# Peptides against a protein of PDB entry 6B9H, part 1

Scores and structures below are computed, not measured.

Target 1, 151 residues: chain A of PDB entry 6B9H
Amino acid sequence: AELCESLLTWIQTFNVDAPCQTVEDLTNGVVMAQVLQKIDPAYFDENWLNRIKTEVGDNWRLKISNLKKILKGILDYNHEILGQQINDFTLPDVNLIGEHSDAAELGRMLQLILGCAVNCEQKQEYIQAIMMMEESVQHVVMTAIQELMSK
Below, numbering starts at 1 at the first letter of every chain, in headers, positions and changes, except where a header shows other numbers.
Peptide ipSAE was made for these designs. It is ipSAE averaged over its two directions, with the distance scale d0 held at 1.0 Angstrom where the peptide's residues are scored. Compare it between designs on one protein only; published cut-offs may not apply.
A fold fails the geometry check if it doesn't show the stated peptide or something in it is severely misdrawn.

## One batch from the design tools (peptide; aimed at target 1 Q124 I130 Q138 H139)

Design b1_p8_1 (made by RFdiffusion4; failed a check: near_copy:native)
Pose (drawn by RFdiffusion4):
Structure b1_p8_1 (pose): chain A 151 residues (1-151), chain P 8 residues (1-8)
Amino acid sequence: as target 1 above (151 residues)
Amino acid sequence: NPFFESLL
């Protein structure tokens, strides 16, 4: 905890098309998919994004379907591009995100996305950007990175 | 922040 909201502030720095003001705004997977495209458009391309349904509303089943696709993409990216540098021993429970808007599980998903950003080809720029954020957010990001980079 | 500098 104290992970979800700090990482929400970090997500907001991407200024993606979908709304990203609340925890609920993240539960359908669209913001996360758009952020992944910004992190690595060569991998999370348009063909990949097309698989993420927009206009999900309160349909938690579709939220879960989207989130499973997003997690599948993150895990594949970790394996195929990042050489398994992101710790994936504990997967976020996307069913709880969809069924209960579980912010803690959402924080874990956002931590995986942070892991992508700090290990991608543009990791220098993403790290430099974090260094400009509020100290409280930086400290939480620091803890999150330590966890996701450890073996 | 030395932690982030070490990551660069």

Design b1_p8_1_s1 (made by RFdiffusion4, then SolubleMPNN; failed a check: near_copy:native)
Amino acid sequence: NPFFESLL

Design b1_p8_1_s2 (made by RFdiffusion4, then SolubleMPNN; from b1_p8_1 with E5Q; failed a check: near_copy:native)
Amino acid sequence: NPFFQSLL

Design b1_p8_2 (made by RFdiffusion4)
Pose (drawn by RFdiffusion4):
Structure b1_p8_2 (pose): chain A 151 residues (1-151), chain P 8 residues (1-8)
Amino acid sequence: as target 1 above (151 residues)
Amino acid sequence: LNEQLAAY
């Protein structure tokens, strides 16, 4: 905890198309998918993004379907591009995100996305950008990176 | 803090 909201502020720095003001705005997976495309458009390309349904509303089943695709993408990216540098022992429970808007599980998904950013080809720029954020957010981001980079 | 972050 104290992970989800700090990482929400970080997500907001991407200025993706979909709304990203609330925890609920993240539960359908569209913001997350758009952020991943911004992190690595060569991997999270348009063909990949097309699989993520927009206009989900309150349909938690579709939220879960989207989130499973996102998590599948993140795990594949970790394996195929990042050499398993992101710790994936504990997977976020995407069913709880969809069924209960569970912010803690959402925080874990956002931590995996942060892991992608700080290990991608543009990691230098993403780290430099974090260094400009509020100190409270930087401290939480530091803790999240330490966890996700440890073995 | 920024020095620690830059280490990544």

Design b1_p8_2_s1 (made by RFdiffusion4, then SolubleMPNN; from b1_p8_2, 4 letters changed)
Fold by OpenDDE base, seed 2:
Structure b1_p8_2_s1 (fold): chain B 151 residues (1-151), chain A 8 residues (1-8)
Amino acid sequence: as target 1 above (151 residues)
Amino acid sequence: LKEKLASF
């Protein structure tokens, strides 16, 4: 999926400790959790990060458990810090991500993280970084932002 | 209200 691949490229700019080269690398949620901590370390603090299981391997049940925690964290962050309400019917299916590495649903999850970045305290920093991305990737990312902020 | 979609 074009959305997922473009957002994977965007995720890679965070230079987190966990491997983040492939779609599969993102399915355990560890990269996403580390990215969220970079976005807002006061909210996504060490206590929050410690709830995310590392060394998950191929255990899709553990992946889903991590992904559920991450999704909840994103939703809570939007509600408590960013003052935004997310439509439940458009949320990513973390079961498909964890069990099947579904790229489309992963793209939807990464889009939510993108929303956190472009609305957080350091939003201007992240927006500037996006403006420097390769044109085709930038187009997809900006379209994803517009979709998040519509209505 | 933020509505997230994935149309691509």
Scores: peptide ipSAE 0.029, ipTM 0.693, DockQ to the pose 0.055
OpenDDE base, seeds 1, 3, 4, 5: peptide ipSAE 0.028, 0.028, 0.027, 0.029; ipTM 0.692, 0.688, 0.687, 0.697; seeds 3, 5 fail the geometry check

Design b1_p8_2_s2 (made by RFdiffusion4, then SolubleMPNN; from b1_p8_2, 4 letters changed)
Fold by OpenDDE base, seed 3:
Structure b1_p8_2_s2 (fold): chain B 151 residues (1-151), chain A 8 residues (1-8)
Amino acid sequence: as target 1 above (151 residues)
Amino acid sequence: LKEELASF
């Protein structure tokens, strides 16, 4: 999906250690966890990151386990730090991400991470970086931000 | 509140 591809491009700007070239690379959650640590290392600290299994391979059950932990972390961060509530019925389906590499649901997951970045302590830095992105990608990212902020 | 996420 367009949202997923644009947000994959955005995720790649973080230059994390884990492979992050394809949609499938994101399905184990390792890249997402490393990105969240960069966004707020005080909250998503080493102890939190160590809960995410790195040697997952193609095991979709382990992928889903990681993704559930990450989603919980995002929800907790929004509640505890950002002061935002997320409707549980509109959350990404991590089962579809882990089992089928569902791009649409992955895009929804990455959009939540985008929400963390544009509301964190260093939000202005992340917003500035987004404003420098290629126009077509920037448009999708900005639209995704507007959707988050309008709710 | 967060509702339906974008599906572009």
Scores: peptide ipSAE 0.028, ipTM 0.673, DockQ to the pose 0.052
OpenDDE base, seeds 1, 2, 4, 5: peptide ipSAE 0.026, 0.027, 0.028, 0.028; ipTM 0.680, 0.672, 0.678, 0.671

Design b1_p8_2_s3 (made by RFdiffusion4, then SolubleMPNN; from b1_p8_2, 3 letters changed)
Fold by OpenDDE base, seed 2:
Structure b1_p8_2_s3 (fold): chain B 151 residues (1-151), chain A 8 residues (1-8)
Amino acid sequence: as target 1 above (151 residues)
Amino acid sequence: LKEQLASF
């Protein structure tokens, strides 16, 4: 999906330790958790990160377990820290992400992380960085931001 | 005000 691929490119700018080159690399949630920690290390601290299992391999049940924790973390962050800037009316299906590497649902998940970045304390820095991205990627990312802000 | 995450 275009959204997923563009947001994958965006995710890669965080330079996390975990492999983050493909859609499948993101399905275990480890990259996403590390990105969230970079966005707000005070909230997504080491204790939070330690709840995400590493070395999941191809175990889709473990992937889903991680993804559920990450989704909960995102929702809690929006409620507790960001003042509910992201509505939880439509959420990604983490089962499809973990079991089938569904790119569309993964894109929705990454969009929630994007929402965290553009509403966090360092939002201006993230927005400015996005404005420097390659035009086609920037367009998709900015459109995704606009969708979040309009809801 | 309902969030509708796009699947671009």
Scores: peptide ipSAE 0.032, ipTM 0.688, DockQ to the pose 0.052
OpenDDE base, seeds 1, 3, 4, 5: peptide ipSAE 0.030, 0.030, 0.030, 0.033; ipTM 0.701, 0.690, 0.693, 0.696; seed 5 fails the geometry check

Design b1_p8_2_s4 (made by RFdiffusion4, then SolubleMPNN; from b1_p8_2, 4 letters changed)
Fold by OpenDDE base, seed 1:
Structure b1_p8_2_s4 (fold): chain B 151 residues (1-151), chain A 8 residues (1-8)
Amino acid sequence: as target 1 above (151 residues)
Amino acid sequence: LKEELAKF
């Protein structure tokens, strides 16, 4: 999906330790967890990160387990820190991400992480970095940010 | 935020 590919490129700008070159690389949740820690290390601290299993391999059940923890963390962060309400019917299907590497649902998951970045304490730094990105990625990411900022 | 994310 276009959203997933653009947000994959955005995720790569975080330069996390885990492999993050392909859609499949993101399906175990390890990259997502490391990105969230960079966004807010006080909230997504080492104790939180240590709950995400590494060396998952191709085990889709373990992928889903990680993804569920990450999604819960994002939702809790939005409610407890960002003051944002996200309804359940709009949430990504982490089962499809873990079992089938579903790009559309993965894009929805990465959108939630983008939401965290553009609302966190360092939101202006993330916005400025995105404004300097490649045009094709910027078209997708900046449109989302501009709509969020218009509220 | 939810409403904006749903557009994509």
Scores: peptide ipSAE 0.029, ipTM 0.687, DockQ to the pose 0.064
OpenDDE base, seeds 2, 3, 4, 5: peptide ipSAE 0.026, 0.026, 0.028, 0.023; ipTM 0.657, 0.659, 0.668, 0.656; seeds 3, 5 fail the geometry check

Design b1_p8_3 (made by RFdiffusion4; failed a check: near_copy:native)
Pose (drawn by RFdiffusion4):
Formats: C-alpha cells, sequence, structure tokens
Structure b1_p8_3 (pose): chain A 151 residues (1-151), chain P 8 residues (1-8)
C-alpha cells in the first residue's frame, strides 16, 4: 500500500488518451495498455493495442479479459526483451481488480508497468522524469523499484 | 534521490 496512488501520479505523467484520474479509471486496462505503448511502441504496437477493448463501462468480465491481455503482454515483454529483470513471483490478481476494484492488486500491476519503464531502452529518460516528481512519490517509486529488481 | 540517481 501507498503504491497504487503514487504510481497513479506516475501514470498521469504519460498523458495518454483514456481518462486516468481515479483508481476506477484504471480498472479496465485501457490506460495501462496506452502507457505500455508509450513505453515501448516497437513491442506494444498497434496490433497489440487493438486487442484491448475500449468502452468497457461496468462490465467487469471485459475488464478482466483486458487485464489478462495486459498482464500477458507485460510478462512476455519481461521474458523476451528484458531478460527477466522484473520480479514476477507474485502476479497481480486481475480478477480482484475487475470484480472489486482492488487498489492493492492494481498497485502491483502498476509496479510491473514501472518495471517496464525503468528497464526499457528509454529507461534513462523515464528515471530522469521520476527525479522531477514530488519527493513523496519518488520515495514510493524507489521502494517499488527495489522490490521489482530484486531476485 | 541518491538511489534513483544510481540507476542512471
Amino acid sequence: as target 1 above (151 residues)
Amino acid sequence: NDFLESLL
């Protein structure tokens, strides 16, 4: 905890098309998919993004379907591009995100996305950007990175 | 933040 909201502020720095003001705005997976495209458009390309349904509303089943595709993408990226540098022992429970808007599980998903950003080809720029954020957010990001980079 | 700077 204290992970989800700090990482929401970080997500907001991407200024993606979909709304990203609340925890609920993140539960359908569209913001996360758009952020991943911004992190690595060569991997999270248009063909990949097309698989993520927009206009989900309150349909938690579709939220889960989207989130499973997003988590599948992150895990593949970790394996194929990042050499398993992101710790994936504990997977976020995407069913709880969809069924209960579970912010803690959402924080874990956002942590994986942060892991992608700080290990991608543009990691220097993403780290430099974090260093401009509020100190409270940086400290939480620091803790999140320590966890996700450890073995 | 020293830790974050070390990641650069």

Design b1_p8_3_s1 (made by RFdiffusion4, then SolubleMPNN; from b1_p8_3 with D2E E5R; failed a check: near_copy:native)
Amino acid sequence: NEFLRSLL

Design b1_p8_3_s2 (made by RFdiffusion4, then SolubleMPNN; from b1_p8_3, 3 letters changed)
Fold by OpenDDE base, seed 4:
Structure b1_p8_3_s2 (fold): chain B 151 residues (1-151), chain A 8 residues (1-8)
Amino acid sequence: as target 1 above (151 residues)
Amino acid sequence: NPGLQSLL
């Protein structure tokens, strides 16, 4: 999916420790958790990160468990820290991500993380970083941001 | 990108 591929490129700019080269690399939630910690380490602190299991392998049940925790963290962050600046709409199906590596649903999950970045305390830095990306990627990312903030 | 700039 175009959304997933563009946001994967965006996620790679965070240079997290976990492998983040493929769609499948993201399905266990470890990369996403590390990205969220970079976005707001005070909220997504070590205690929060420790709830995300590493070395999940191909266990789709463990992937889904991690993804559910991450989704909850994102939603809570929007309500508690960001002041609900991201409007609620159709949420990603973490079951499809964990069990089937569904790129479309993964894109929707990454879109929520994008929402955290462009509304956090360091939003200016993240927006400027996006502006330095390839134009085709910028277009997809911008559209994704607008969708989150306009529904 | 004016669209992204408007978010700043």
Scores: peptide ipSAE 0.116, ipTM 0.825, DockQ to the pose 0.927
OpenDDE base, seeds 1, 2, 3, 5: peptide ipSAE 0.096, 0.081, 0.100, 0.111; ipTM 0.815, 0.807, 0.818, 0.823

Design b1_p8_3_s3 (made by RFdiffusion4, then SolubleMPNN; from b1_p8_3 with D2P E5Q; failed a check: near_copy:native)
Amino acid sequence: NPFLQSLL

Design b1_p8_3_s4 (made by RFdiffusion4, then SolubleMPNN; from b1_p8_3, 3 letters changed)
Fold by OpenDDE base, seed 4:
Order: structure tokens, then C-alpha cells, then sequence
Structure b1_p8_3_s4 (fold): chain B 151 residues (1-151), chain A 8 residues (1-8)
């Protein structure tokens, strides 16, 4: 999916420790958790990060478990810190991500993380970084931001 | 890009 590939490129700019080169690399949620910690380390602190299992392998049950925790964290962060509403009907299906590596649903998950970045305390820095991205990627990312903020 | 600039 175009959204997923562009947001994967965006995720790679965070330079997290976990492998983040492929869609499959993101399906266990470890990269997502590390990205969220970079976005707001006070909220997504070490205690929160420790809830995410790192050695998941191909176990789709463990992937889904991690992804559910991450989605919950994102939703709580939006409510408690960002003061943002998320439309429940547009939420990603973490079961499809964990069990089938569904790129479309993964894109929706990464879009929520994008929302955290462009609304957090360091939003200006993240927006500036997005403006430096390759034009085609930048377009998809910008469209994703606009869609999220219009809800 | 005006769209992104408007977010600043």
C-alpha cells in the first residue's frame, strides 16, 4: 500500500534500534513502540516500553498482543496529552497486521503514530523533517496528516 | 508546501 510504504520511509527517519526496513519488520510493534518513546519519552517511558515483548519472531499472537498495547497507548496519549479525538471506525485492525502483515492496516496504524508526532510538543521539528522528505513521500504523508486532523 | 506550513 502506498500509505504504508511512505510511512515506513517516515518511520525510518527515527533511526530506532529495532530493524525497520520492511513491512514485516513493523508487524511485531517493537519499532512502533521505540518510535513512540522518541516522540514522547515522558509518556511512553521505559515502564511502558517494557510491556512490549521484543523477541516475538513469527508468533502472530504475540504480535497482536504488542499491537493492542501500542494502539491503546496511542489512543490514551491522544486523549490524555494531545486532546485529540480518534474516529473508532477508522482504527486499524491489529489482528490483520499481526496475523497477515496487512500493509493497508499497518499504514493506518502508522498514520496514528504520525498523528502523535505532528501534535506533540516537538511537532514543529517533525513537520520540518517531513518537509525535507522526497516529494512523492511527502505528499502521501501530508495527505495522511490532513485526513487524520479532519476527523 | 502550504499544507504542511499551515501546521506550524
Amino acid sequence: as target 1 above (151 residues)
Amino acid sequence: NPGLLSLL
Scores: peptide ipSAE 0.041, ipTM 0.735, DockQ to the pose 0.829
OpenDDE base, seeds 1, 2, 3, 5: peptide ipSAE 0.035, 0.039, 0.039, 0.034; ipTM 0.711, 0.721, 0.724, 0.708

Design b1_p8_4 (made by RFdiffusion4)
Pose (drawn by RFdiffusion4):
Structure b1_p8_4 (pose): chain A 151 residues (1-151), chain P 8 residues (1-8)
Amino acid sequence: as target 1 above (151 residues)
Amino acid sequence: SIEEVLFS
């Protein structure tokens, strides 16, 4: 905890098309998919993004379907591109995100996306950008990175 | 520090 909201502020720095003002705005997976495309458009390309349904509304089943696709993409990216540098022992429970808008599980998913950003080809720029954020957010990001980089 | 962790 204290992970979800700090990482929401970080997500907001991407300025993706979908709304990203609230925890609920993240529960359908669209913002997360758009952020992943910004992190690595060569991997999270348009063919990949097309699989993520937009206009989900309150349909939690579709939220879960989208989130499973996002998590599948993150895990594949970790394996195929990042050499398993992101710790994936505890997977976020995407069913709880969809069924209960569980912010803690959402924080875990956002931590995996942060892991992608700080290990991708543009990691230098992403880290430099974090260094410009509020100190409170940087401290939480620091803790999140320590966890996701440890073995 | 934050910087040392992030750039580690």

Design b1_p8_4_s1 (made by RFdiffusion4, then SolubleMPNN; from b1_p8_4 with E4D V5I)
Fold by OpenDDE base, seed 4:
Structure b1_p8_4_s1 (fold): chain B 151 residues (1-151), chain A 8 residues (1-8)
Amino acid sequence: as target 1 above (151 residues)
Amino acid sequence: SIEDILFS
């Protein structure tokens, strides 16, 4: 999906240690967890990160387990730290991400992470980085941000 | 702009 591909490009700007070149690379949640730690290392600390299994392989059950933890972390972060600045809308189906590498649902997941970045303490830096992205990618990212803020 | 969306 267009959303997923654009947000994958955005995710790559974090330069995390885990492989993050393909949609499938993101389905185990390891990249997402590392990105969240960069966004707010005080909240997504080592104790939190240690809950995410790193050696998952193609085990879709383990992927789903990781993704559920990550989704919970995102939602808790929005509530506890960000003051629920993101409006309610359709949440990603982590089962489809883990079992089928569903790009549309993965896009929804990455959109939530985008919401964390543009509302965190370093929001201005992340926004500035987005403004420097290639135009077509920037357009999708901006639309995704608008959706987060307008529902 | 993104800034307009988030901060206006």
Scores: peptide ipSAE 0.031, ipTM 0.693, DockQ to the pose 0.519
OpenDDE base, seeds 1, 2, 3, 5: peptide ipSAE 0.020, 0.019, 0.019, 0.020; ipTM 0.641, 0.630, 0.628, 0.637

Design b1_p8_4_s2 (made by RFdiffusion4, then SolubleMPNN; from b1_p8_4 with E4D)
Fold by OpenDDE base, seed 4:
Structure b1_p8_4_s2 (fold): chain B 151 residues (1-151), chain A 8 residues (1-8)
Amino acid sequence: as target 1 above (151 residues)
Amino acid sequence: SIEDVLFS
């Protein structure tokens, strides 16, 4: 999916330790968790990160477990820290991500992480970084941001 | 721009 591929490119700018080259690399949630820690290390601290299983392999049940924790973390962060700056939005189906590597649903998950970045304390830095991205990628990212803010 | 979307 176009959204997923563009947001994968965006995720790669965080330069996390976990492999993050393919859609499959993101399905276990480890990259997502490390990205969230970079966005707000005070909230997504080591205690939170330790809840995410790192040695998952192809176990889709463990992937789903991680993804559920990450989704909850994102939603809690929006409520507790960001003050619900993101309007009501259709949530990703983490079962489809974990079991089938569904790119469309993964894109929706990454879009929520994008929402965290553009609303966090360092929002201006993330926005500026997005403005320097390749045009086609930037377009998709900007559209994704607009969707988060308009509904 | 992104800034316009987020801060307008």
Scores: peptide ipSAE 0.034, ipTM 0.696, DockQ to the pose 0.513
OpenDDE base, seeds 1, 2, 3, 5: peptide ipSAE 0.019, 0.019, 0.019, 0.020; ipTM 0.635, 0.638, 0.635, 0.637

Design b1_p8_4_s3 (made by RFdiffusion4, then SolubleMPNN; from b1_p8_4 with V5I)
Fold by OpenDDE base, seed 4:
Formats: structure tokens, sequence, C-alpha cells
Structure b1_p8_4_s3 (fold): chain B 151 residues (1-151), chain A 8 residues (1-8)
């Protein structure tokens, strides 16, 4: 999906340790967890990150388990830290992500992470970085931000 | 909801 591919490009700008070159690379949640730690390391601290299993392979059950923890973390972050500045957006189906690498659902997951970035303490820096992205990618990312803000 | 996440 267009959203997923553009947000994958955005995710790659974080330069996390985990491989993040393909949609499938994101389905185990490890990249997403590392990105969240970069967004707010005080909240998504090492104790939180350690709950995400890194050696998942192709085990879709373990992928789903990680993705559920990540989604919960995002929702809790919105409630506890952001004061629900990011509204109760349509939640991604993590089962489809983990079992089928569903790009549309993955895009929605990454959009929630995008919401965290543009509302975190360093929001301005993330916004400026997005404004410097390649035009076609920037358009999709900015549209995704606008959708979040309009809810 | 959290419940939906954990028990879906």
Amino acid sequence: as target 1 above (151 residues)
Amino acid sequence: SIEEILFS
C-alpha cells in the first residue's frame, strides 16, 4: 500500500539496529519498538523494549504477540504522556500484519507511530525532517499526519 | 480497547 511504503521510508530514517528494508521486516515489531524508543526513550525504556522478542523468525504467533505489545504501548503512551492528543484512531489488525504481512494494516500501525513522533517532546525536529523528505513520500506522510490531526 | 488488543 502507498501509505505503508511511504511510512516504511520514513521509518528507515531512524536508522535502528534491526533490519528495516522490507514490509516483512516490520511485521515482527522489532523495528517499530526500536523506533518508539528513539521517539521517547524515557517512556519506551529498556525495560519496555526488553518485552519485545527479537528472535522471532517467521513465527506469526510471536509476531502478533510483539505487535500487540507495541500497539498497547502506543495507546498507553497517548493516554499517559500525550494526554490523548492522538485520538482513538482506527486500530490496525495486528493479526493480519503478523500472519499475512498485510500492508494496509501495517500502514495504519506505522501511522500511529507517526502520530507519536509528531506529538512527542521532539515533535518539531521530526516534523522538520519530514518536510525534507522526497516529495512523493512527503505528500503521503503529511496527508497521514493531517488525517490524525483531523480526528 | 486494551481488551481487544489482548484477547482478539
Scores: peptide ipSAE 0.021, ipTM 0.633, DockQ to the pose 0.023
OpenDDE base, seeds 1, 2, 3, 5: peptide ipSAE 0.019, 0.019, 0.019, 0.020; ipTM 0.617, 0.621, 0.621, 0.626

Design b1_p8_4_s4 (made by RFdiffusion4, then SolubleMPNN; from b1_p8_4 with E3A E4D)
Fold by OpenDDE base, seed 4:
Structure b1_p8_4_s4 (fold): chain B 151 residues (1-151), chain A 8 residues (1-8)
Amino acid sequence: as target 1 above (151 residues)
Amino acid sequence: SIADVLFS
């Protein structure tokens, strides 16, 4: 919950077009996909983004479908672009995110996106932005980064 | 700092 809320705050700094005010807003994966496109638009390009359904509503099956695609994209990005800079990590349960809006599992998913940001080409800019966040949020984000890199 | 964690 703490991880999820802090990373939600972090996600909001991207100013994506999709609603991103609540935990539930993130459960359909649309915000996540738009954030990933901002992180690396060459990899998470329009063709990739078009695979994510944008009008999901409360359909948990469609949410899970989107989330699975996003998780795969993150994993592939780490292997193909980031060169496995993030150590092996327990994967989030996208079923719990899609069906139950599970904040703990959502936090784990957002943590993987955080890993993409702090290892991408523009990592310096993202790190600087994190360093300007409110201290309590920054602490959680920093801890999340450490966990990704120290497994 | 985060910078220390990532770049030390």
Scores: peptide ipSAE 0.036, ipTM 0.710, DockQ to the pose 0.599
OpenDDE base, seeds 1, 2, 3, 5: peptide ipSAE 0.017, 0.017, 0.018, 0.020; ipTM 0.601, 0.601, 0.613, 0.615

Design b1_p8_5 (made by RFdiffusion4)
Pose (drawn by RFdiffusion4):
Structure b1_p8_5 (pose): chain A 151 residues (1-151), chain P 8 residues (1-8)
Amino acid sequence: as target 1 above (151 residues)
Amino acid sequence: TIEEVLFS
């Protein structure tokens, strides 16, 4: 905890098309998919994004379907591009995200996305950007990175 | 520090 909201501030720095003001705004997976495309458009391309349904509303089943696709993409990226540098021993429970808007599980998903950003080809720029954020957010990001990079 | 961790 104290992960989800700090990482929400970080997500907001991407300025993606979908709304990203609240925890609920993240539960359908669209913001996360758009952020992943910004992190690595060569991997999270348009063909990939097209699989993420927009206009989900309160349909938690579709939220879950979207989130499973996003998690599948992150895990594949970790394996195929990042050489398993992101710790994936504990997967976020995407069913709880969809059924209960569980912010803690959402925080774990956002941590994996942070892991993508700090290990991608543009990791230098992403880290430099974090260094400009509020100190409270940087400290939480630091803790999150320590966890996700450890073995 | 934060910088040392992030750039490690």

Design b1_p8_5_s1 (made by RFdiffusion4, then SolubleMPNN; from b1_p8_5 with T1S E4D)
Fold by OpenDDE base, seed 4:
Structure b1_p8_5_s1 (fold): chain B 151 residues (1-151), chain A 8 residues (1-8)
Amino acid sequence: as target 1 above (151 residues)
Amino acid sequence: SIEDVLFS
């Protein structure tokens, strides 16, 4: 999916330790968790990160477990820290991500992480970084941001 | 721009 591929490119700018080259690399949630820690290390601290299983392999049940924790973390962060700056939005189906590597649903998950970045304390830095991205990628990212803010 | 979307 176009959204997923563009947001994968965006995720790669965080330069996390976990492999993050393919859609499959993101399905276990480890990259997502490390990205969230970079966005707000005070909230997504080591205690939170330790809840995410790192040695998952192809176990889709463990992937789903991680993804559920990450989704909850994102939603809690929006409520507790960001003050619900993101309007009501259709949530990703983490079962489809974990079991089938569904790119469309993964894109929706990454879009929520994008929402965290553009609303966090360092929002201006993330926005500026997005403005320097390749045009086609930037377009998709900007559209994704607009969707988060308009509904 | 992104800034316009987020801060307008």
Scores: peptide ipSAE 0.034, ipTM 0.696, DockQ to the pose 0.512
OpenDDE base, seeds 1, 2, 3, 5: peptide ipSAE 0.019, 0.019, 0.019, 0.020; ipTM 0.635, 0.638, 0.635, 0.637

Design b1_p8_5_s2 (made by RFdiffusion4, then SolubleMPNN; from b1_p8_5, 3 letters changed)
Fold by OpenDDE base, seed 4:
Structure b1_p8_5_s2 (fold): chain B 151 residues (1-151), chain A 8 residues (1-8)
Amino acid sequence: as target 1 above (151 residues)
Amino acid sequence: SIKDVLFS
């Protein structure tokens, strides 16, 4: 999916420790968790990160478990820290991500993380970084942001 | 939806 591929490129700019080259690399949630920690290490602290299983392999049940925790973290962050600035939106199906590596649903998940970045304390820096991305990727990312912020 | 979850 176009959204997923562009947001994968965006995710790669965080230079996290976990492998993040392919869609499948993201399906266990480890990259997502590390990205969230970079976005707000005070909220997504080590205690939070320790709830995410790192040695998942191809176990889709463990992937889904991680993804559920991450989704909850994102939603809680939006409520508790960001003041619920994200528009009413369809939630990703983490079952499809974990079991089938569904790119469309993964794109939705990454879009929520994008929402965290562009609303966090360092929002301006993340926005500026996005504005320097390759045009085709930037377009998709900016459209995704617009969708999140629309009334 | 996100709204439903956040305001539940």
Scores: peptide ipSAE 0.020, ipTM 0.618, DockQ to the pose 0.038
OpenDDE base, seeds 1, 2, 3, 5: peptide ipSAE 0.019, 0.018, 0.019, 0.019; ipTM 0.611, 0.604, 0.601, 0.609

Design b1_p8_5_s3 (made by RFdiffusion4, then SolubleMPNN; from b1_p8_5, 3 letters changed)
Fold by OpenDDE base, seed 4:
Structure b1_p8_5_s3 (fold): chain B 151 residues (1-151), chain A 8 residues (1-8)
Amino acid sequence: as target 1 above (151 residues)
Amino acid sequence: SIEDILFS
């Protein structure tokens, strides 16, 4: 999906240690967890990160387990730290991400992470980085941000 | 702009 591909490009700007070149690379949640730690290392600390299994392989059950933890972390972060600045809308189906590498649902997941970045303490830096992205990618990212803020 | 969306 267009959303997923654009947000994958955005995710790559974090330069995390885990492989993050393909949609499938993101389905185990390891990249997402590392990105969240960069966004707010005080909240997504080592104790939190240690809950995410790193050696998952193609085990879709383990992927789903990781993704559920990550989704919970995102939602808790929005509530506890960000003051629920993101409006309610359709949440990603982590089962489809883990079992089928569903790009549309993965896009929804990455959109939530985008919401964390543009509302965190370093929001201005992340926004500035987005403004420097290639135009077509920037357009999708901006639309995704608008959706987060307008529902 | 993104800034307009988030901060206006």
Scores: peptide ipSAE 0.031, ipTM 0.693, DockQ to the pose 0.518
OpenDDE base, seeds 1, 2, 3, 5: peptide ipSAE 0.020, 0.019, 0.019, 0.020; ipTM 0.641, 0.630, 0.628, 0.637

